Peptides against a protein of PDB entry 3PBP. Designs and how they scored, part 60

Target 1, 203 residues: chain A of PDB entry 3PBP
Amino acid sequence: LNEKDLNLILNKSLVMYESLDSTTDVIVKRNVIKQLQFVSKLHENWNSRFGKVDIQKEYRLAKVQGPFTINPFPGELYDYTATNIATILIDNGQNEIVCVSFDDGSLILLFKDLEMSMSWDVDNYVYNNSLVLIERVKLQREIKSLITLPEQLGKLYVISDNIIQQVNFMSWASTLSKCINESDLNPLAGLKFESKLEDIATI
Target 2, 203 residues: chain A of PDB entry 3PBP as posed
Amino acid sequence: LNEKDLNLILNKSLVMYESLDSTTDVIVKRNVIKQLQFVSKLHENWNSRFGKVDIQKEYRLAKVQGPFTINPFPGELYDYTATNIATILIDNGQNEIVCVSFDDGSLILLFKDLEMSMSWDVDNYVYNNSLVLIERVKLQREIKSLITLPEQLGKLYVISDNIIQQVNFMSWASTLSKSINESDLNPLAGLKFESKLEDIATI

## One batch from the design tools (peptide; made by RFdiffusion4, then SolubleMPNN)

Design b2_p9_4_s2 (from b2_p9_4, 5 letters changed)
Fold by OpenDDE base, seed 3:
Structure b2_p9_4_s2 (fold): chain B 203 residues (1-203), chain A 9 residues (1-9)
Amino acid sequence: as target 1 above (203 residues)
Amino acid sequence: MKEQVGKFL
């Protein structure tokens, strides 16, 4: 974590706080407020020289988030089990795609459209837990692992028994990144969400 | 913006 990353987390926590209204659930309000208080204290106590922060003991009691939902969930995948997960950066900011593999040899590419706070007080805290389905890539292979390279934006390496394949989604992810960063949806009109699959190596 | 993108997708 650097000072730039901390400022981005602070800004996200502020935007999430500003999204609260009179209709928002009291548990959600309390949890988002605690997130903002944590990040604000983290920012105030940031030692940029050493990259260190003193965190109060109360904020070390954050709980695991989940469960998550996928919308729409592909009906064919109800009979299958998720095997791997990866996160792939699509720009030099904080825009990312989540990839999940299944034991049918499918990959799903997912977008996190909603910001989620950590769980602070409540067990099984569920808020903004949806992921949007962008694309399903059918490999028809047993997927052993998913690999990402930090220097390779919008690229996922899929390892199966005898082959390494690259999934490249920069054909649409560059436009998606632009739309998010410029706050303009117009470039999404008529965009095809079709990734390129390429064989890289035989194992 | 991400929410509007998610509603578009």
Scores: peptide ipSAE 0.363, ipTM 0.907, DockQ to the pose 0.916
Fold by OpenDDE base, seed 4:
Structure b2_p9_4_s2 (fold): chain B 203 residues (1-203), chain A 9 residues (1-9)
Amino acid sequence: as target 1 above (203 residues)
Amino acid sequence: MKEQVGKFL
């Protein structure tokens, strides 16, 4: 975390707070408020010289987010198990794609359309947990690991038994990034969500 | 905007 990242998390937490209205569920309100309070205290106690923050004990009780849903879920993957997860940046504005691998050798590329708060309550907090399916890439290999390089936008490295492959989705992710950043959906019309596969190295 | 993109996809 740097100061820029912290400011972005604060701004996201503020936007989430500002989205609360009279119709918002009380549990959602409580979680978003706790999120904003946490991030605000984090920001106030940020020492940019040392990258240090004092986190009060109360906020260390935050739970892992989940479960997540994928929409639509590929019916063929119901018989298979998710093996790896990665997040891939598509621009310098922190737009990202989530990738999940399965034991059939499939990759699914997912879009996170909704912002989520941390789970701050004792119960399972589930809100804005949907991911949109963009693409399924069939590698037909045992996927051992997924690697991303923050400096390499829209690129995922897939390690299998004997090969490193690059999945490059900048063919569509550049347009997606532009649509998000410019608030214009028109460039998505007729866009093909087809990633490029390239063999990088034999292991 | 992300929500509208998600609804489009």
Scores: peptide ipSAE 0.366, ipTM 0.907, DockQ to the pose 0.935
Fold by OpenDDE base, seed 1:
Structure b2_p9_4_s2 (fold): chain B 203 residues (1-203), chain A 9 residues (1-9)
Amino acid sequence: as target 1 above (203 residues)
Amino acid sequence: MKEQVGKFL
């Protein structure tokens, strides 16, 4: 976490707070307010010279985010178990794709369209936890690991028993990045969400 | 914008 990342989190937390109205659920209001209080305090106590922050003990009780939902969830995957997760950057602006593998050898590529806060006070806090399904890639292999390289945008390495495969989604992710950054949806019209699968090495 | 992208997908 650097000062730029902290400012980004602060701005996101402010936007979430400003989205609260009279119709917002009380649990959501409470959690978003606690998120903003934490991030604001984090920003106040940030020492940019030393990269140090004094974090109050109360905020160390934050819980892991989840569960997540996938929309639409592929009906064929209801009987299968998720095995690995990875996050892949698609640009230098921190736009990312989430990938989840399943024990049927499927990969799903997911878009996070909504911002989430940490869970601060409620058990099983669930808000803005939906992920949009972009693509399902069927490898028909037991997936042991998902590897990403920070210098390789829109690339995922899939390790199975005998092979390393590359999934390259820059064919559509470059357009997606552009649409997000330029605030223009027109380039998405007629875009094919088809990733390239290539064998890299035999193990 | 991300929410509009998510509604498009």
Scores: peptide ipSAE 0.366, ipTM 0.907, DockQ to the pose 0.903
Fold by OpenDDE base, seed 2:
Structure b2_p9_4_s2 (fold): chain B 203 residues (1-203), chain A 9 residues (1-9)
Amino acid sequence: as target 1 above (203 residues)
Amino acid sequence: MKEQVGKFL
């Protein structure tokens, strides 16, 4: 975390708080308020010189987020097990794609359309936990690892037994990034969500 | 915006 990242998290937490209304569930309100209080206290106690913050013990009790849902879930993957997860940046504005691999050798590329808060008080806090399916890539290989390089936007490296493959989705992710950042959906019309698969090395 | 993108996808 740096000061810029902290300011971004603070702004996100403020936007989430401002989205609360009279119809919002009490558990959601409580969780969003606790997140805002946590991030605000972090901001107040931020030591920029050392990149350190003293975190009060009460906020160290944050719980794991989840479960997550995929929409639409590929029916063909219902009986398969997720094996790996990776997050891939598509721009310098922290827009990202989530990739999940399955034991059938499929990759799914997912979009986080909803802002998720940390879980604070409630076990299995379920709010804004959906991920949108963009693309399914079938590798027909046992996927051992997913690797991302921070300097390589919209690229995922897939390691299997005998090969390293690159999945490059910048063909559509550049447009997606632009749509998000400019608040214009028009460029998504007729966009093909087809990633380029390339063999990088045999191992 | 992201929510509208997600609804479009």
Scores: peptide ipSAE 0.366, ipTM 0.907, DockQ to the pose 0.944

Design b2_p9_4_s3 (from b2_p9_4, 3 letters changed)
Fold by OpenDDE base, seed 4:
Structure b2_p9_4_s3 (fold): chain B 203 residues (1-203), chain A 9 residues (1-9)
Amino acid sequence: as target 1 above (203 residues)
Amino acid sequence: MKKKVGEFL
């Protein structure tokens, strides 16, 4: 975390707080308020010179967020188990793709369209937990690990038994990033969500 | 914006 990242988390937490209305569930309100309080205290206690923050004990009791949904879920993957997860940056901002691997050798590339707070009080906190399916990439290999390099935008490294492969989705993710950042959806029209596979090394 | 992108996809 740097000061820029902290400011961006604060701004996101503020936007989440401002999105609360009379119709918002009480549990959601409580979680978003606690999120904002946590991040605000984090920001106030930030020592940029040392990258240090004191986190009050009460906020160390954050719980795991509830189950996520994938929409649409690929019907072929119902019989398979998720094996790995990775998050891949697509720009120098905070736009990212979530990747999940399955034991059939599939990768799914997912978009997080909704912002979530941490779960503070409730186990299995479920709010804004949907992920949008963008692409399924079939590698037909046992996926041992997923590696991402923050300096390598829109690239995922897949380690299997004998090979490292690169999945490069910048062919569409650059357009997606642009659409988000410029608030224009028009460039998504007719965009092909087809990632490039490249063998990087034999192990 | 992200929500609208998710609705588009």
Scores: peptide ipSAE 0.341, ipTM 0.898, DockQ to the pose 0.937
Fold by OpenDDE base, seed 2:
Structure b2_p9_4_s3 (fold): chain B 203 residues (1-203), chain A 9 residues (1-9)
Amino acid sequence: as target 1 above (203 residues)
Amino acid sequence: MKKKVGEFL
């Protein structure tokens, strides 16, 4: 965390707070308010020289978020188990793709379209917990691990038993990033969500 | 914006 990241989280938490209305669920209101209070207190106590913040004990009791949903969920994966997860940056603005692997050798590339608050008071906090399915990549291999390199936007390395493969989705993720950042959806029309798969090394 | 992108996808 740096000051820029903290300001971004603060701004996100403010926007979430401002989105609350009379119809918003009480649990959602409480979680969004607690998140804003937490981030505000972090900002007030930020030591820029050391990148340190004293976190009050009450906020160290944050609970696990989830469950998450995938929309649409691939019906073919219903009986399969998720094995790995990775987050891949697509730009320098913190837009990201979530990748989940399954034991059938599939990768799903997911978009987080909704902003989630942390869970502060409730176990299994369920609000804005959907992820949008963009693409399914079938590797037909046992996926051991997913690796990302911070300097390599829109690239995922998949390690299986005998091979390292690169999934490169910058063909569509650059357009997606642009659409988000410029607030224009037009470039998504007719965009193909087809990632490039390439063998990098045999192991 | 992200919500509208998600609705488009």
Scores: peptide ipSAE 0.339, ipTM 0.897, DockQ to the pose 0.945
Fold by OpenDDE base, seed 1:
Structure b2_p9_4_s3 (fold): chain B 203 residues (1-203), chain A 9 residues (1-9)
Amino acid sequence: as target 1 above (203 residues)
Amino acid sequence: MKKKVGEFL
């Protein structure tokens, strides 16, 4: 976390707060307000020279975020269990894809279209927890691990028993990044969300 | 923009 990242989180927390109205659920209001209070206090106590922040003990009790939902959820995966999760950067602007693996050997590539606050008060805080399904990649292998390299945008390494495979989604993720950053959806029209799968090494 | 992208996908 640096000053730029802190300012980004503050701006996101302000936008969330400004989106609150009379119709917003009380639990959502409470969590968004606590999020803004935390981030504001974090910003006030930020020492840029030392990268240090004084965090009050009360805010260290933040709960785990989730559950998440996937929209649409692939019907074939209802009987299968999620095994691994990874986050892959697609640009230097912190746009990212979430990948989840399943025990059927499927990978799902997911987009986080909504911003979510931390859970500060309620167990199982559920607000803006939907992820958009972009692609399902069927490996038909037991997936042991998902590896990402910070210097390799839009690449995921999948480790199974005898092989390392690369999933490369820059064919569509470069366009997605551009659409987000330029605020233009036109380049998404007719875009194929098909990742490249390549064998990298045998184990 | 991200929300509109999610609505498109």
Scores: peptide ipSAE 0.338, ipTM 0.897, DockQ to the pose 0.900
Fold by OpenDDE base, seed 3:
Structure b2_p9_4_s3 (fold): chain B 203 residues (1-203), chain A 9 residues (1-9)
Amino acid sequence: as target 1 above (203 residues)
Amino acid sequence: MKKKVGEFL
């Protein structure tokens, strides 16, 4: 965590706070307010020289978030089990794709369209817990692991029994990143969400 | 913006 990252987290926490209205659930309001208070105190106590912050004991009691939903959920995956998860950066900012593998050899590429606060007071905190399905890639292999390289944007390495495959989604993720960063949806019109699969190595 | 992108997808 650096000062730039902390400023980005603060700005996100402010935007999330500003999204609260009279219709927002009281539990949601409380969690978003606590998150903003935490991040604000974190920013105030930031020692840029040492990259250190003192965190008050009450904020160390954050609880687990979830469950999550996938929309639309692929009906063919209903009877299958998720095996691995990875997060892949698509730019030098904070835009990322979530990938989940299943025991049928499918990969799903997911977008987090909604910001979610930490759970501070309530167990099983559920708010903005949806992920948008972008693409399903069918490998027809047992997926052992998912690997990402920080220097390789929009690339996922899939390890199966005898092969390493690269999934490259920069064909659409570059446009997605641009749309988010420029606040313009027009480049998404007619975009194909088709990733490239390539064999990299035999194991 | 991300919400509008998610609504488009």
Scores: peptide ipSAE 0.340, ipTM 0.898, DockQ to the pose 0.920

Design b2_p9_4_s4 (from b2_p9_4, 5 letters changed)
Fold by OpenDDE base, seed 5:
Structure b2_p9_4_s4 (fold): chain B 203 residues (1-203), chain A 9 residues (1-9)
Amino acid sequence: as target 1 above (203 residues)
Amino acid sequence: MKSEVGKFL
């Protein structure tokens, strides 16, 4: 954690706090407020030279987030098990695609459209836990691992039994990144979410 | 903006 990362988390926590209204669930309000209080106190006590902060005991009760949902969930995958997960950068900012593999040999490419808060008081806190389905890529192979390279935007390497394949989604991810960064949705109209699959090596 | 993108997808 550096000062830039802390400022980002603070800004996200502020935006999430500002999104609260009279219709927001009381448990959600409580968790968002506690997160903002924690991050604000973290920021106030931040020693940039040492990367250290004194954390009060009440904030040590933070719990893991989840479960997550996929929207729409592909009905064909209902009986299959997720096997691997990867996150792929699509720009030099912070826009990312989440990839999940399944034991049928499918990859799903997912977009995180909502900001998540930490769970504080409630076990299994569930809010803004949805991921948007962009594309399903059917490899029809047993997927052993997913590899990403930080210098290769919008590229995923899939390792199967005898082959390394590249999934390249920059054909649509460049437009998606532009739409997010410029706050303009017009370039998404008529965009095809079709990734390129290439064989890289036999193993 | 990300939420609007997610609604568009």
Scores: peptide ipSAE 0.291, ipTM 0.886, DockQ to the pose 0.954
Fold by OpenDDE base, seed 3:
Structure b2_p9_4_s4 (fold): chain B 203 residues (1-203), chain A 9 residues (1-9)
Amino acid sequence: as target 1 above (203 residues)
Amino acid sequence: MKSEVGKFL
């Protein structure tokens, strides 16, 4: 965590707070407010020289988020188990794709369209927990691991029994990144969400 | 904006 990351988290927490209205559930309001208060105090107490922050004891009680949903969930995957998860950056602005592998040899590429606050005082707090399905890639292999390289935007390495494969989704993720960053949806019209699969090495 | 993108997708 650096100062830039902290400023970005603060901005995200502000946007979540600004999205609250009179119709928002009281529990949601409370959690978003607690999130903003935590991040604001974190920002105020940031020691740039040491990369340290004093965290008040009240905020150490934050709970894990989840469960998550995938929309639409591919019906054929209901009978299969998720095996690996990875997060892949698509730009330098922290836009990311989530990838989940299944034991049928499928990869799903997912978009997090909603920001979510931590749970602070409610058990099993669930809000904005959806992920949007972008693409399903069928490898028809047992997927052992997923690897990402921070310097390689929009690339996922898939390790199976005897092969390393690269999934490259920059064909569409560059446009997606642009749409998010410029707040313009027009470039998404007619975009094909088709990733490139390439064999990199035999193991 | 991410929410609008997600609705488009």
Scores: peptide ipSAE 0.291, ipTM 0.886, DockQ to the pose 0.917
Fold by OpenDDE base, seed 1:
Structure b2_p9_4_s4 (fold): chain B 203 residues (1-203), chain A 9 residues (1-9)
Amino acid sequence: as target 1 above (203 residues)
Amino acid sequence: MKSEVGKFL
């Protein structure tokens, strides 16, 4: 965590707080307020010179986010188990695609359209946990691991028993990045969400 | 914007 990342988290936490109204669920309000309080205290106590922050014990009780939902969830995958997860950067602005593999050899490429907070005072807090399905890539292989390289935007390496394959989604991810950053949806019209699969090496 | 992108997808 650096000062830039902290400012980004603070801005996200402020936007979440400002989205609260009279119709917002009380549990959601409480959790978003706790998130903002934590991040604000973190920002106030940030030692930029040493990259250190003292975190009060009460905020160390925050729980990991989840469970997540996929919308729409592919009906064919209900009987299969998720095996690996990876996050792939698509630009230098921190836009990301989430990839999940399944034991049928499928990859799903997912978009995080909603901001999430940590779970604080509420057990099993679930809010804004949806991921949008963009694409399903059927490899028909046992997927052992997913690898990403920080210098390679919009690329995922899939390792199976006998092969390393590259999934390249820059054909659509460059347009998606542009739409997010420029606040213009027009370039998404008629865009095909078809990733390029290439064999890189045999093992 | 991300929310509107998510609705479009």
Scores: peptide ipSAE 0.292, ipTM 0.887, DockQ to the pose 0.934
Fold by OpenDDE base, seed 2:
Structure b2_p9_4_s4 (fold): chain B 203 residues (1-203), chain A 9 residues (1-9)
Amino acid sequence: as target 1 above (203 residues)
Amino acid sequence: MKSEVGKFL
């Protein structure tokens, strides 16, 4: 965590707070307020020289939000088990794609359309936990691991028993990034969400 | 914006 990342998290927490209204659920309000209080306190106590913050014990009790939902969930994957997860940056603005692998050899590429928060006061807090399905890639192989390289935007390396494959989704992710950053949906019209699969090495 | 993108997808 650096000062830039902290400022980004603060801004996100502020936007979430500003989205609260009279109709917002009390649990959601409490959780968003707690997150904003935490991040604000982090910002106040930030030691830029050492990249350190003293965190009060109460905030260390925060849990990860979950479970997540995938929309639409591919019906044929209901009987299969997720095996790996990875996040792949698509730009320098911290837009990312989530990838999940399944034991049928499928990859799903997912978009995080909603800002998620930590759970603060409520165990198993679930709010804005949906992921949008963009693409399903069928490899028909046992997927051992998913590897990402931070310097390689929109690329995922899939390791199976005998091969390393690259999934390259920058063909559509560059447009998606642009749409997000420019707040314009028009370039998504007619966009094909088809990733390129390439064999990199036999192992 | 991301929410609108998500609705579009």
Scores: peptide ipSAE 0.290, ipTM 0.885, DockQ to the pose 0.924

Design b2_p9_5_s1 (from b2_p9_5, 4 letters changed)
Fold by OpenDDE base, seed 4:
Structure b2_p9_5_s1 (fold): chain B 203 residues (1-203), chain A 9 residues (1-9)
Amino acid sequence: as target 1 above (203 residues)
Amino acid sequence: SKKVGEFLL
């Protein structure tokens, strides 16, 4: 966490708070309010010199979020098990793709189109829990690990038993990042969501 | 849709 990230999370938390209305579920209201309170307290207590903040005990007991849903879910993957998960930054604005591997050798690249708060007091917090399927990459091999390098935007390293492969999705992720940052979805029209797969090393 | 799992954000 750095000051830029903290400011971004604060702004996101404010936007979520401002989106609350009389019709919003009470559990959602509570979680969004607690999110804003948490981030505001973090911001107030931020020590930029040390990149540190003290988190109050009441916020250390956040619960697991989810379950998450994928839409659309590839029908073929119902018979397979998810094996790894990674998040990959696509820009310096903290936009990210979620990647999930399956035991059929598939990778699914997912986008979270909606912001959500942490789950602070309830189990199975499912508000804004949908992930959009962008792409399915079929490697047809056992995926042992997913590695991301924060300095390498839009790149995922896939480790299998005998090979390291790079999945590079910057061909579309640069456009997606632009669309998010500019709040304009028009450039997504006709965009091909086809990542490049490259062999990096044999191991 | 399919449920994926649970995690902390």
Scores: peptide ipSAE 0.027, ipTM 0.619, DockQ to the pose 0.052
Fold by OpenDDE base, seed 1:
Structure b2_p9_5_s1 (fold): chain B 203 residues (1-203), chain A 9 residues (1-9)
Amino acid sequence: as target 1 above (203 residues)
Amino acid sequence: SKKVGEFLL
């Protein structure tokens, strides 16, 4: 955690807090307030000289987030099971794509369009738990593992029994990153979300 | 929509 990342999380937590109103669910209010309290305490206790933060015990007991929803969900995948998950950076601003594999050999690329707090007080915290389906890549192989390399933005390596394949989504991810960072969605108009699949090595 | 897993983001 660096100062830039901490300031970003603080700003996000403030925006979430300011969005609360009389109609907001009580569980959401509690989690967003707890989020802001956590990040504010982190900011106050951040030691720039040592890059250290003391996290109070009460905040170490955060719950698992989810379940998440995929929208739209491919109807064909209702009968299949998810096997692997990975996150892939698309820029140096910490924008990420979530990737999920299925036992039919499908790979789905997902975007988190909504910001959410951690779950602090409740199990199954589901506020802003939607993921947008960007693309489905059909590999028609048993996917054993997903590998990402931090130095390789917008690339995923898929390992199957006899082959390593690269999924490269930089063709659209660079435009998506720009749209997020500039808060301008116009460049997405007419953009094709088609990733490049390449064989890297046979095993 | 389909629910998929539980994880920390």
Scores: peptide ipSAE 0.028, ipTM 0.626, DockQ to the pose 0.053
Fold by OpenDDE base, seed 5:
Structure b2_p9_5_s1 (fold): chain B 203 residues (1-203), chain A 9 residues (1-9)
Amino acid sequence: as target 1 above (203 residues)
Amino acid sequence: SKKVGEFLL
C-alpha cells in the first residue's frame, strides 16, 4: 500500500458513501459507512515513512465478499467448472480485467463496473457483486495455469499441456481504459471485443 | 429464476 493507493481507496469510499440514499439497504449503508470510517482512519494515521498503520480489532474481523455474479453468464458454461482466475491490468491507473478459465477450455474476460465495499458485519455480502462479461475466448484445450506480467498491460499467458499461448486484449482494453478514465462511454459504441490469440512456445 | 453463475472471486 502506498499513498496513491490509499487516496484512491479513500476517494472510492467517499463516492460510495455519497451514493447512499433513503432507498439503499441498511446492510449496504452499514458496510459503506464502516468502509469509509476504516479508510479515513487509515489515511489519518498513515505514515509514508514506515508504511505501517495500527488497525483496530473491529476492522480485522472483515468477512468474505461475494458470491459474485457474471452477466450475462454463457449458458454453455453451466455444465463446466471454473479452474483458474487472474487479474490483468489494462492501464497504469489500476483498471483491471478479471479472467476466469473453465474446464471446457474457455476463458471469460470480465469487468467490475461497480465499486464494492468490504463486508464487515455479514457473510455473503452481495451488493455490487456483478461482473460484466466482455468476451469469451474458446481455446479448446485444458488450461493448467494463467500467468500475467505486470509490465505487459492487457496480456494474459495461458499454459496448457504442450503450449503457452498469449491472449492480447489491448485492441479493446485501451478504449475501455479511456472510457473509464474520461467517464465517457461513447467510444464503446461499435467496439469489437475480440482478443488476439497467439502461440508463444511449445512446452 | 434466471440462472446466474455465482463465483467466489
Scores: peptide ipSAE 0.021, ipTM 0.649, DockQ to the pose 0.055
Fold by OpenDDE base, seed 3:
Structure b2_p9_5_s1 (fold): chain B 203 residues (1-203), chain A 9 residues (1-9)
Amino acid sequence: as target 1 above (203 residues)
Amino acid sequence: SKKVGEFLL
């Protein structure tokens, strides 16, 4: 965590707070308010010299978020089990893709289209719990692990029994990053969500 | 269709 990241989280928490209205669920209001209070206190207690923040005890008892939904979910994957998960940065602004592997050798690339507060007081907090399916990559291999390198934006390394493969999604992720950062989704119109698969090494 | 899952990120 650095000052830039903290400011970004504060801005996100403010936007979430500003989106609250009279129709918003009381549990959502409470969690978003608690989120803003937490991040504001974090910002106030930020020590730039040491890169440290003191977290008050009341905020250390955050609950698990979820369950989450994937939409659309490929019907054929209902019969299969998820095996690995990874997050991959697509820019220096903390925009990320979530990747999940399945035991059929599929990878799904997911985007969180909505901001979600932490759950502070309620179990199974499900507000804005949607993940959007962007792409399904079929490897037709048993996927043992997923590896990401922080310095390599929009790249995922897939380890199977005898091969390391790279999934490169920067062909579309650069446009997605721009759309998020500019709050303009128009450039996504007609974009092909097709990642490049490349063999890197034999094991 | 939608599938529900649990993720720890």
Scores: peptide ipSAE 0.025, ipTM 0.646, DockQ to the pose 0.054

